Peptides against a protein of PDB entry 2ODG. Designs and how they scored, part 31

Target 1, 89 residues: chain A of PDB entry 2ODG
Amino acid sequence: MTTSQKHRDFVAEPMGEKPVGSLAGIGEVLGKKLEERGFDKAYVVLGQFLVLKKDEDLFREWLKDTCGANAKQSRDCFGCLREWCDAFL

## One batch from the design tools (peptide; aimed at target 1 R37 F39 V44 Q48)

Design b2_p26_2_s1 (made by RFdiffusion4, then SolubleMPNN; from b2_p26_2, 11 letters changed)
Fold by OpenDDE base, seed 5:
Structure b2_p26_2_s1 (fold): chain B 89 residues (1-89), chain A 26 residues (1-26)
Amino acid sequence: as target 1 above (89 residues)
Amino acid sequence: SELKEQVERARELGEAARERALEQAK
């Protein structure tokens, strides 16, 4: 498996106030849907990821249910948050 | 699952915060 530059950019530094759309797998379509549900910042999605105990299946299911993410999008987003946490948490 | 139920409860507690975020984004 390979990662995107978007993934590498996100996991390289503290996320601070980065918008939700900065997450790998979250494009403009999914980003807007997440923002409409109050998930405007990447750290809000991080919060959900952590509440789910970093469980891949639960997080990916949640993301699908919340914004309609497909399998690749949810996998990319999960991997992005997992690696960010490994580096900074 | 039990964890999903716990998350739902947590979601309800955090709903006001997300509502504020929506207001700020408008």
Scores: peptide ipSAE 0.078, ipTM 0.608, DockQ to the pose 0.065
OpenDDE base, seeds 1, 2, 3, 4: peptide ipSAE 0.078, 0.070, 0.067, 0.072; ipTM 0.611, 0.589, 0.588, 0.609

Design b2_p26_2_s2 (made by RFdiffusion4, then SolubleMPNN; from b2_p26_2, 12 letters changed)
Fold by OpenDDE base, seed 4:
Structure b2_p26_2_s2 (fold): chain B 89 residues (1-89), chain A 26 residues (1-26)
Amino acid sequence: as target 1 above (89 residues)
Amino acid sequence: SELEEQVKKAEELGRKARERALELAK
């Protein structure tokens, strides 16, 4: 499958202090919900991704439970973090 | 499982950290 420009922009460079909304699949609605739960930066979500040992099913379920992400949104977000880690971790 | 137990412990500590950050942001 093809990726979005948002995905490509995120995986191309160190994430630093980028907001959670910079992650592929995380729009304004999901971003706001994540921020309210303390996941305000992309690196905080990365932390959860790593705690879950990069497991796709566990991460996508967590994202759904935490902010109401649908299947496409959780897939896009997972893919974004996976490819970022492949490049920089 | 062992992984699930470790995840649970880590998530508890992480939640505490996020709660502190939220308090400071108010």
Scores: peptide ipSAE 0.165, ipTM 0.684, DockQ to the pose 0.058
OpenDDE base, seeds 1, 2, 3, 5: peptide ipSAE 0.158, 0.154, 0.161, 0.162; ipTM 0.680, 0.672, 0.679, 0.680

Design b2_p26_2_s3 (made by RFdiffusion4, then SolubleMPNN; from b2_p26_2, 13 letters changed)
Fold by OpenDDE base, seed 5:
Structure b2_p26_2_s3 (fold): chain B 89 residues (1-89), chain A 26 residues (1-26)
Amino acid sequence: as target 1 above (89 residues)
Amino acid sequence: DELKELVERSEKLGRAARERAEELAA
């Protein structure tokens, strides 16, 4: 599988204060839902990813339950955070 | 259910943080 430019842009540099919508797989719809639940920054979702021990199934299930992400969206978001962590954590 | 508990805690903390941010921004 290939990655999106959005994915490549995110994993290429420190996360900083990037909004949650900067994550691959998180568009306007999912981003707003996440923000409403208190996940307004990408690093907050990163925190959840780490709390779940980087487990793909748990994270993708959480994302689905939290904002209604479909399989592709959750896969893209997971991959984005995994690769970011590989580079910077 | 472990996931349910984690989700509940995460959302609680997230909402609290959002409320604090809104207070500071107002």
Scores: peptide ipSAE 0.099, ipTM 0.617, DockQ to the pose 0.089
OpenDDE base, seeds 1, 2, 3, 4: peptide ipSAE 0.033, 0.075, 0.089, 0.032; ipTM 0.522, 0.603, 0.600, 0.534

Design b2_p26_2_s4 (made by RFdiffusion4, then SolubleMPNN; from b2_p26_2, 11 letters changed)
Fold by OpenDDE base, seed 4:
Structure b2_p26_2_s4 (fold): chain B 89 residues (1-89), chain A 26 residues (1-26)
Amino acid sequence: as target 1 above (89 residues)
Amino acid sequence: SALKEEVEKARKLGEAARRRAEELAK
C-alpha cells in the first residue's frame, strides 16, 4: 500500500512539538483519547514506540489498548514512526 | 524462548511508561 500525504509530511521533517494528531493514522477521535492518557505530543508516542524497542506487534497492541485504534490506524501510525526514525534517529 | 522473554520485558516497560503518562494527565 502507498502512504498518505499526512505520513509523508510527518516523516519529512523533525517532529518538534507537533501534536499527537499529526501522526499518520491518528485522527481527532484517537488524538483526543491519547491526549486524555497523557500522550499529547507526537514525541511522547515516539517515546513509547522506543520503550517498546520499535516492536510492531507490541506498539500496535498498545495503541489499540490505549485509544482504540483499529488495525489500519495502528499500522499507519507504526509505519509513520518507523520511517521517521529511519530518517532522523 | 529468548525472543519471547525480550518481548515480555519490552511490554512491561511500555506499561510502566503508559502508567506514568496517565499519572501526569490527572
Scores: peptide ipSAE 0.028, ipTM 0.562, DockQ to the pose 0.058
OpenDDE base, seeds 1, 2, 3, 5: peptide ipSAE 0.027, 0.022, 0.027, 0.022; ipTM 0.561, 0.481, 0.559, 0.502

Design b2_p26_3 (made by RFdiffusion4)
Pose (drawn by RFdiffusion4):
Structure b2_p26_3 (pose): chain A 89 residues (1-89), chain P 26 residues (1-26)
Amino acid sequence: as target 1 above (89 residues)
Amino acid sequence: EELEKELEELEKELERLEKRLEAMEL
């Protein structure tokens, strides 16, 4: 999983108020769509993951249906958000 | 004028939260 340094950096330090496009697997184009959906910050998107009880199928369908992210990009967000939770939740 | 600016900011926040709620219900 050749995730960018952002994946390790994200689960290496607190997220603070970093922008949603900062989450691994969410590019600038995808960050814009989630922003238009009311997720102007990454901690708002992490909240969606928590609401879905880490249901990978529901999360992937939600992210894909919400912005059109591919099955590949959703995998990075799931492990990225999940691993952050493992160190931080 | 300050209250009108505060009202406009709150209306934008409300709209953003409504959009977020709708997205979370998908």

Design b2_p26_3_s1 (made by RFdiffusion4, then SolubleMPNN; from b2_p26_3, 17 letters changed)
Fold by OpenDDE base, seed 3:
Structure b2_p26_3_s1 (fold): chain B 89 residues (1-89), chain A 26 residues (1-26)
Amino acid sequence: as target 1 above (89 residues)
Amino acid sequence: DEEEEEEKKRKEEEEKEKKREEALKI
């Protein structure tokens, strides 16, 4: 599977204070929904990813239930966080 | 695809920024 430029931009550097919308698979619509739920920063979603023990199915289900992410969006977001963790954790 | 639309927007913004920078250097 080929990654987006958004994915590459995210996984290339420390997460810092990046907004939730900087995550691959999280566009403007999903980003706003996540922000409304208190997930304003990418690191807050990272926290949820880690709480779910990096489980793909659990995380993608959570993302779907939280912001209405489709299968592609949840896959892209999961892959983005997984690869970021592989590089920086 | 929302991500694809964002990638297009980012590329368009980057191109606009480059054009602005070039125009300011003249």
Scores: peptide ipSAE 0.188, ipTM 0.616, DockQ to the pose 0.016
OpenDDE base, seeds 1, 2, 4, 5: peptide ipSAE 0.180, 0.184, 0.187, 0.167; ipTM 0.604, 0.610, 0.615, 0.589

Design b2_p26_3_s2 (made by RFdiffusion4, then SolubleMPNN; from b2_p26_3, 17 letters changed)
Fold by OpenDDE base, seed 3:
Structure b2_p26_3_s2 (fold): chain B 89 residues (1-89), chain A 26 residues (1-26)
Amino acid sequence: as target 1 above (89 residues)
Amino acid sequence: DKEEEEEKKKKEEEERKKKLEEALSL
């Protein structure tokens, strides 16, 4: 699968204080909705991903319900977090 | 049938939501 530059930039380094909008699949619209719900940092969404035990279906459903992510956006975000975890956890 | 496919998708969504609630309870 071909990944975006945004995905590559995120998975290449510790996420630190990166905003939620730095996640692959999370644009300005979804980012604002996540921030309004208290998910302002990428690490907060990572926390949710880990609480859901890295389950793809659960995480993607949560993301859809939380910010209205479509199938591509939720897949891109999940893949981004999974690959980041594989590198840094 | 389209109605059967829509009902299947609805059941799958309900099952996912139930699993999400269970997973968030840890």
Scores: peptide ipSAE 0.226, ipTM 0.697, DockQ to the pose 0.024
OpenDDE base, seeds 1, 2, 4, 5: peptide ipSAE 0.203, 0.224, 0.216, 0.222; ipTM 0.677, 0.698, 0.689, 0.697; seed 1 fails the geometry check

Design b2_p26_3_s3 (made by RFdiffusion4, then SolubleMPNN; from b2_p26_3, 11 letters changed)
Fold by OpenDDE base, seed 2:
Structure b2_p26_3_s3 (fold): chain B 89 residues (1-89), chain A 26 residues (1-26)
Amino acid sequence: as target 1 above (89 residues)
Amino acid sequence: EEEEEEEEEEKREEEREEKRKEALSL
């Protein structure tokens, strides 16, 4: 599967203070829903990903339940965080 | 192109959720 440019841009560098909307699969709509739930930064979602022990099914289910992410969005967000962790953790 | 597709999918999902909320409020 090919990754998006958004994915490549996210995994290429330290996460820092990047907004939640910088994650692949998280656009404006899901980003706002996540921000309303207190997930304003990408590193807060990373925290949840790590709490779920990097489990794909648990993370994608959580993302769906939290912001209504579809199967593509949850896959892209998971893949983005997984590859970022492989590079920087 | 893939980023634009993600944003369009999100927008379509929001519009469907909003219509469902309106229908449940009636």
Scores: peptide ipSAE 0.163, ipTM 0.628, DockQ to the pose 0.027
OpenDDE base, seeds 1, 3, 4, 5: peptide ipSAE 0.162, 0.156, 0.161, 0.159; ipTM 0.621, 0.611, 0.620, 0.622

Design b2_p26_3_s4 (made by RFdiffusion4, then SolubleMPNN; from b2_p26_3, 13 letters changed)
Fold by OpenDDE base, seed 3:
Structure b2_p26_3_s4 (fold): chain B 89 residues (1-89), chain A 26 residues (1-26)
Amino acid sequence: as target 1 above (89 residues)
Amino acid sequence: EEEEEERKEKEEEEERKRKLEEALSL
């Protein structure tokens, strides 16, 4: 599948202290909602992704319920974390 | 038909939430 530049920038390097808004599919609106729920850093969302054992359906539904992500946004975010994990875990 | 779709969507949402709670119990 074709990925965004935002996806490529995220999966290319260690996550470090990157804000939650650096995740593919997470724009300013979703980022603010995630921050308000305590998910201020990308690594916190990574933690949730790992706790859910990398299950796509569970993670995408969690993201939808948590910040109102649509199908594309949740898919982009999931794919971003999956590919990051494949590269660095 | 709309009421049936809304009921189905609600049931599916409740099932997904139950699965999420189970997954978080690790």
Scores: peptide ipSAE 0.200, ipTM 0.641, DockQ to the pose 0.026
OpenDDE base, seeds 1, 2, 4, 5: peptide ipSAE 0.134, 0.195, 0.085, 0.195; ipTM 0.581, 0.642, 0.508, 0.640

Design b2_p26_4 (made by RFdiffusion4)
Pose (drawn by RFdiffusion4):
Structure b2_p26_4 (pose): chain A 89 residues (1-89), chain P 26 residues (1-26)
Amino acid sequence: as target 1 above (89 residues)
Amino acid sequence: AEEEALEEEELAEAKEKGEEVLEAEK
């Protein structure tokens, strides 16, 4: 899973108020769609993951249906957001 | 209308859970 350094950096230090495009697997284009959907910050998107009880199928369907992210990009967010929770939740 | 209301409620829940995470890491 050749995730960018952002994946390790994200689960290496607190997220603070970093932008949603900062989440691994969310590019600038995808960050814009989520932003238009009311997720201007990454901690708002992490909240969606928590609401879905880490249901990978619901999360992937939600992210894909919400912005059109591919099955590949959603995998990065799931492990990225999930691993952050493992160190941080 | 009903779907929009559900999306607004889900977004509110996601903001609440996310705000709790932000406050816990401060």

Design b2_p26_4_s1 (made by RFdiffusion4, then SolubleMPNN; from b2_p26_4, 15 letters changed; failed a check: too like the target's own chain)
Amino acid sequence: MEKEEEEKKLLEKAKKAGEEVLKKLE

Design b2_p26_4_s2 (made by RFdiffusion4, then SolubleMPNN; from b2_p26_4, 12 letters changed)
Fold by OpenDDE base, seed 1:
Structure b2_p26_4_s2 (fold): chain B 89 residues (1-89), chain A 26 residues (1-26)
Amino acid sequence: as target 1 above (89 residues)
Amino acid sequence: MEKEEKEKELLEKAKEAGEALLEALK
């Protein structure tokens, strides 16, 4: 599989205060839904990812249930967080 | 089956915990 430039931009540096929409797979529509649920920053979604023990199936299902992410969107978001954690956590 | 049930349990617990924490931080 290939990655997007959005993915590469996210995993290349500390997360800081990046908005939730900076995550790969999270566009404007999903970003707004996540923000409405209180997940306004990428690090809040990271927190949920870590609580789920970085498990792919659990996280992708959570993301689908929370904001309606499809399979590609949840895969891209998971991969983005996994690779960020591999580099910085 | 047992693995799937355990995954469902973990998912529900994580959902509730995340929502409760965000509610407390409003």
Scores: peptide ipSAE 0.130, ipTM 0.690, DockQ to the pose 0.115
OpenDDE base, seeds 2, 3, 4, 5: peptide ipSAE 0.129, 0.113, 0.116, 0.123; ipTM 0.695, 0.675, 0.683, 0.687

Design b2_p26_4_s3 (made by RFdiffusion4, then SolubleMPNN; from b2_p26_4, 15 letters changed)
Fold by OpenDDE base, seed 5:
Structure b2_p26_4_s3 (fold): chain B 89 residues (1-89), chain A 26 residues (1-26)
Amino acid sequence: as target 1 above (89 residues)
Amino acid sequence: SAAEEKEKELLEKAKEEGEKLLKALE
């Protein structure tokens, strides 16, 4: 499996103030749901990722419970944050 | 198991933080 261009664009540079929808796996539907829950910026989701100690299963479960992400969406989002952290954290 | 309990605890913590965030922003 290959990564998306969206993934590559996100992991290539500092996160800054990027919206939550910039995360791989987070489209318009999931993005809106996350924003409604207060997760308007990618760095807020990063915060949850770090609180969960970068654990894949825990993060993907949290994301599913929070916005209804399916397996692929949660996988893509996790991978995006993991690789961003590997580069910048 | 102890490991499963710790994972459950972390997940609940993350959920609580999310709830706090939403409440604070409303």
Scores: peptide ipSAE 0.246, ipTM 0.783, DockQ to the pose 0.132
OpenDDE base, seeds 1, 2, 3, 4: peptide ipSAE 0.242, 0.243, 0.238, 0.246; ipTM 0.780, 0.782, 0.778, 0.784

Design b2_p26_4_s4 (made by RFdiffusion4, then SolubleMPNN; from b2_p26_4, 14 letters changed)
Fold by OpenDDE base, seed 1:
Structure b2_p26_4_s4 (fold): chain B 89 residues (1-89), chain A 26 residues (1-26)
Amino acid sequence: as target 1 above (89 residues)
Amino acid sequence: MKKEEEEKKLLEEAKKAGQAVLEALK
């Protein structure tokens, strides 16, 4: 599979204070919904990802339930966090 | 299915706990 430039930009460096919308698969619509639920920074979503022990099915279902992410959006977001963790965690 | 039910329970607990913390920080 191929990745987006957005994915590559995110996984290339420490995420610091990057907004939630910097995550691959999280556009303006999903980003606003996540922010309304308190997930304003990418690291807050990372926290949920880690609490779910990096489980793909659990995380993608959580993302769908939380902001209405579709299959591609949740897959892109999961892959983004997985590869970031492989590099920096 | 026991595994599926356990996963659903874990997911619901994780959703509730995470949101409760975020609400407390508002």
Scores: peptide ipSAE 0.131, ipTM 0.702, DockQ to the pose 0.115
OpenDDE base, seeds 2, 3, 4, 5: peptide ipSAE 0.115, 0.114, 0.131, 0.119; ipTM 0.697, 0.693, 0.704, 0.701

Design b2_p26_5 (made by RFdiffusion4)
Pose (drawn by RFdiffusion4):
Structure b2_p26_5 (pose): chain A 89 residues (1-89), chain P 26 residues (1-26)
Amino acid sequence: as target 1 above (89 residues)
Amino acid sequence: AEEELAEEMEELAKEAEEKYEEKLAE
């Protein structure tokens, strides 16, 4: 999973108020769509993951249906958001 | 503190979903 340094950096330090496009697997284009949906910050998107009880199928369907992210990009967000929770939740 | 932060993030996600659905209904 050749995730960018952002995946390790994200689960290496607190998220703070970093932008949603900062989440691994969410590019600038995808960050814009989630932003238009009311997720202007990454901690709002992590909240969606928590609401879905880490249901990978529901999360992937939600992200894909919400912005059109591919099955590949959703995998990065799931492990990225999940691993952050493992160190941080 | 971690549980309270997680609850706060869940609440914010739910509010964002509600506001988005209300905007579509309008």

Design b2_p26_5_s1 (made by RFdiffusion4, then SolubleMPNN; from b2_p26_5, 14 letters changed)
Fold by OpenDDE base, seed 3:
Structure b2_p26_5_s1 (fold): chain B 89 residues (1-89), chain A 26 residues (1-26)
Amino acid sequence: as target 1 above (89 residues)
Amino acid sequence: MAKELAEKMKKEALKAVEEYKKKLLE
């Protein structure tokens, strides 16, 4: 399906110090919950993504358990990190 | 069987990271 502009903006460049809320699927509510758990930067979530060896099911489950992401939010976030890694990792 | 073990390893790695991250919140 069609990606969001937020997704396109994220995957287009190195993420640097971008906040966790810059990830597709991560709005203000989920962002705050992630920050409370120490996931304040997008690269910290990238770290979890890589620790899980880019496994979609496990990452999406983790995201759900960590911040309460629904199916669409976790899918969007996963897709965002996957495509970023394809371009820059 | 190998798939099950791989999933266990991933979950354990995730838990280990979580423990250390708690220190960053102090």
Scores: peptide ipSAE 0.135, ipTM 0.670, DockQ to the pose 0.098
OpenDDE base, seeds 1, 2, 4, 5: peptide ipSAE 0.117, 0.095, 0.118, 0.077; ipTM 0.653, 0.628, 0.651, 0.592

Design b2_p26_5_s2 (made by RFdiffusion4, then SolubleMPNN; from b2_p26_5, 16 letters changed)
Fold by OpenDDE base, seed 3:
Structure b2_p26_5_s2 (fold): chain B 89 residues (1-89), chain A 26 residues (1-26)
Amino acid sequence: as target 1 above (89 residues)
Amino acid sequence: MKKEEAEKMKKAALEAVEEAKAREAE
């Protein structure tokens, strides 16, 4: 299986001030829930990803518990942040 | 964000992580 265009667009450039909804796997519904919890920017979710030491299981479970992400959404979001970090961190 | 909002966010994030860890340890 291939990555989405949304994933490719995110990992191709510096994150800057991109909204949380720019992350792969984070649509309008999940984005609004994350924003309500204070995670309004992609870099805030990146911060959580790094605090969890880039662990897939911990991050995906955190995302599920925080905004109700399903398995595909959490996998897509994790992969997006992992590959962005590989390129820019 | 305001200080109070930041503390609420930090608490929520920590609680979600601890809940996830508890499920994985079962």
Scores: peptide ipSAE 0.060, ipTM 0.580, DockQ to the pose 0.101
OpenDDE base, seeds 1, 2, 4, 5: peptide ipSAE 0.047, 0.051, 0.026, 0.060; ipTM 0.573, 0.571, 0.522, 0.582

Design b2_p26_5_s3 (made by RFdiffusion4, then SolubleMPNN; from b2_p26_5, 12 letters changed)
Fold by OpenDDE base, seed 3:
Structure b2_p26_5_s3 (fold): chain B 89 residues (1-89), chain A 26 residues (1-26)
Amino acid sequence: as target 1 above (89 residues)
Amino acid sequence: DAEKLAEEMKKAALKAVEEYEKKLKE
């Protein structure tokens, strides 16, 4: 499995106030949908990830239900947050 | 148990998003 440069850029540093669209797997379409639901910052999605106890299946299903993410997009987003947490949490 | 709690947490999270969207439309 390979990761994108977007993934590598995200996991390399503290996320601070980065927009939700900076997460791997979250493009313009999904980003707009997440923002409309109140998930405008990456750290808000991180909060949901942590509330779900970092469970892959629960998080990916939540992401699908919330913004319509497909399997690849939800996998990329999950992996992005998991690796960020491994480095900084 | 853990699985039951996880499912309830997911359900509650989705409900919260739904309520947020309702408020945005007011």
Scores: peptide ipSAE 0.050, ipTM 0.551, DockQ to the pose 0.115
OpenDDE base, seeds 1, 2, 4, 5: peptide ipSAE 0.025, 0.030, 0.028, 0.029; ipTM 0.498, 0.514, 0.496, 0.502

Design b2_p26_5_s4 (made by RFdiffusion4, then SolubleMPNN; from b2_p26_5, 13 letters changed)
Fold by OpenDDE base, seed 1:
Structure b2_p26_5_s4 (fold): chain B 89 residues (1-89), chain A 26 residues (1-26)
Amino acid sequence: as target 1 above (89 residues)
Amino acid sequence: SMAELAEKMKEAALEAIKEYKKKLEE
């Protein structure tokens, strides 16, 4: 598998106050839906990722249910957060 | 649903934080 440039840009540095839309797999449509649910920053989604104990199936299911992410979008987002955590957590 | 569960968890966490902040201000 290959990663997107968006993924590489995100995992390369501390996320700080980056918006949720900075996450791989999260475009404008999904980002707006996440923001409406209170997930406006990438670190809030990170929080959910950690609460779910970094479980891929649980996280991807949550993302699907929360913003309508498809399989690719949820996979990209999960991979983005996983690799970020591996580097910085 | 997972979305509903996550929302409830978030709300509970926020309430806990608010209560903790109140204690710090005493």
Scores: peptide ipSAE 0.038, ipTM 0.503, DockQ to the pose 0.056
OpenDDE base, seeds 2, 3, 4, 5: peptide ipSAE 0.028, 0.032, 0.027, 0.024; ipTM 0.482, 0.491, 0.491, 0.449

Design b2_p26_6 (made by RFdiffusion4)
Pose (drawn by RFdiffusion4):
Structure b2_p26_6 (pose): chain A 89 residues (1-89), chain P 26 residues (1-26)
Amino acid sequence: as target 1 above (89 residues)
Amino acid sequence: AAEEAEVAEAREKGEEARELAEAKAA
């Protein structure tokens, strides 16, 4: 899973108020769509993951149906958001 | 209205998780 350094950096330190496009698997284009949906910050998107009880199928369907992220990009967000929770939740 | 409620709930859970992660890093 050749995730960018952002995946390790994200689960290596607190998220703070970093932008949603900072989450691994969310590019600038995808960050814009989630932003238009009301997720201007990454901690708002992490909240969606928590609401879905880490249901990978619901999460992937949600992200894909919400912005059109591919099955590949959604995998990065799931492990990225989930691993952050493992160290941080 | 449903999307606003969903975003509000996700924001609340996200703010709690952010505050918890900052407390753990302190």

Design b2_p26_6_s1 (made by RFdiffusion4, then SolubleMPNN; from b2_p26_6, 12 letters changed)
Fold by OpenDDE base, seed 1:
Structure b2_p26_6_s1 (fold): chain B 89 residues (1-89), chain A 26 residues (1-26)
Amino acid sequence: as target 1 above (89 residues)
Amino acid sequence: SELEEEVRRARELGEEARKRALELAA
């Protein structure tokens, strides 16, 4: 599978204070919904990813339930966080 | 499963904290 430039940009550097919308798979619509639920920064979603012990099924289900992410969006977001963790965690 | 129960407990604690944070930010 190929990745987007958005994915590559995210996994290439420390996360810092990047907004949640910087995550691959998280566009304007999903980003706003996540922000309304308190997930305004990418690192907050990272926290949830880690709490779920990096489990793909659990994380993707959570993302769907939280902001209505579809299968592709949840896959892209999961892959983005997984590869970021591989590089920096 | 045991893993799912552990995850559920951890998530619930986190959600409670975020709920309080959202209330303070409102």
Scores: peptide ipSAE 0.078, ipTM 0.615, DockQ to the pose 0.065
OpenDDE base, seeds 2, 3, 4, 5: peptide ipSAE 0.078, 0.068, 0.042, 0.060; ipTM 0.623, 0.595, 0.573, 0.587

Design b2_p26_6_s2 (made by RFdiffusion4, then SolubleMPNN; from b2_p26_6, 11 letters changed)
Fold by OpenDDE base, seed 2:
Structure b2_p26_6_s2 (fold): chain B 89 residues (1-89), chain A 26 residues (1-26)
Amino acid sequence: as target 1 above (89 residues)
Amino acid sequence: DALAAQVARARAAGEAARARAEALAA
């Protein structure tokens, strides 16, 4: 398995105020949908990830239900948050 | 207020997801 540069850029440093679109797997379309649902910052999605106890299936299902993420997008986003948490949480 | 409504939607989504997670864990 390989990761994107977007993933590597995200997991390499503190999240701060990064927009939701900075998350791996979250492009323009998904980002806009997430923002409309109140998830405008990456840390808000992180919050949801933590509420779901970092469970992959629950998080990926939530992401799909919330913004229409496909399997790859949800997998990339989950992996991004998981590895960020392993490094910084 | 648009921002308040946006936050309320996010909160509702989180609460629903939490409830589902708790139900699955029970």
Scores: peptide ipSAE 0.117, ipTM 0.646, DockQ to the pose 0.053
OpenDDE base, seeds 1, 3, 4, 5: peptide ipSAE 0.097, 0.086, 0.080, 0.080; ipTM 0.603, 0.580, 0.587, 0.560

Design b2_p26_6_s3 (made by RFdiffusion4, then SolubleMPNN; from b2_p26_6, 13 letters changed)
Fold by OpenDDE base, seed 4:
Structure b2_p26_6_s3 (fold): chain B 89 residues (1-89), chain A 26 residues (1-26)
Amino acid sequence: as target 1 above (89 residues)
Amino acid sequence: EEEKKLVELSKEKGEEALAKAEALAA
């Protein structure tokens, strides 16, 4: 699998206060839907990722149910958070 | 089905917590 520049930019540094839209796989449409549910920062989605024990299937299902992410979007978002955690957590 | 229950519970509790935080901050 290949990664995007957006993915590489996110996993390269502490996420701090980055908006949810900074996550790979999360564009404007999904970002707005997540923000409407209170998931406005990338670290809030990270929190959900950790609550689900970093499980890929659980997280991707949650993301699909929460904002309508398709398979590629949920895979990209999961991979982004997984690699960030591997580097910084 | 147990996994689905965990997803739904986590989603519900997460949104509830965020709603409370937002209400307190408003």
Scores: peptide ipSAE 0.125, ipTM 0.656, DockQ to the pose 0.071
OpenDDE base, seeds 1, 2, 3, 5: peptide ipSAE 0.024, 0.047, 0.062, 0.027; ipTM 0.504, 0.552, 0.580, 0.515

Design b2_p26_6_s4 (made by RFdiffusion4, then SolubleMPNN; from b2_p26_6, 13 letters changed; failed a check: too like the target's own chain)
Amino acid sequence: SKLEEEVKKAEELGREALERALALAA

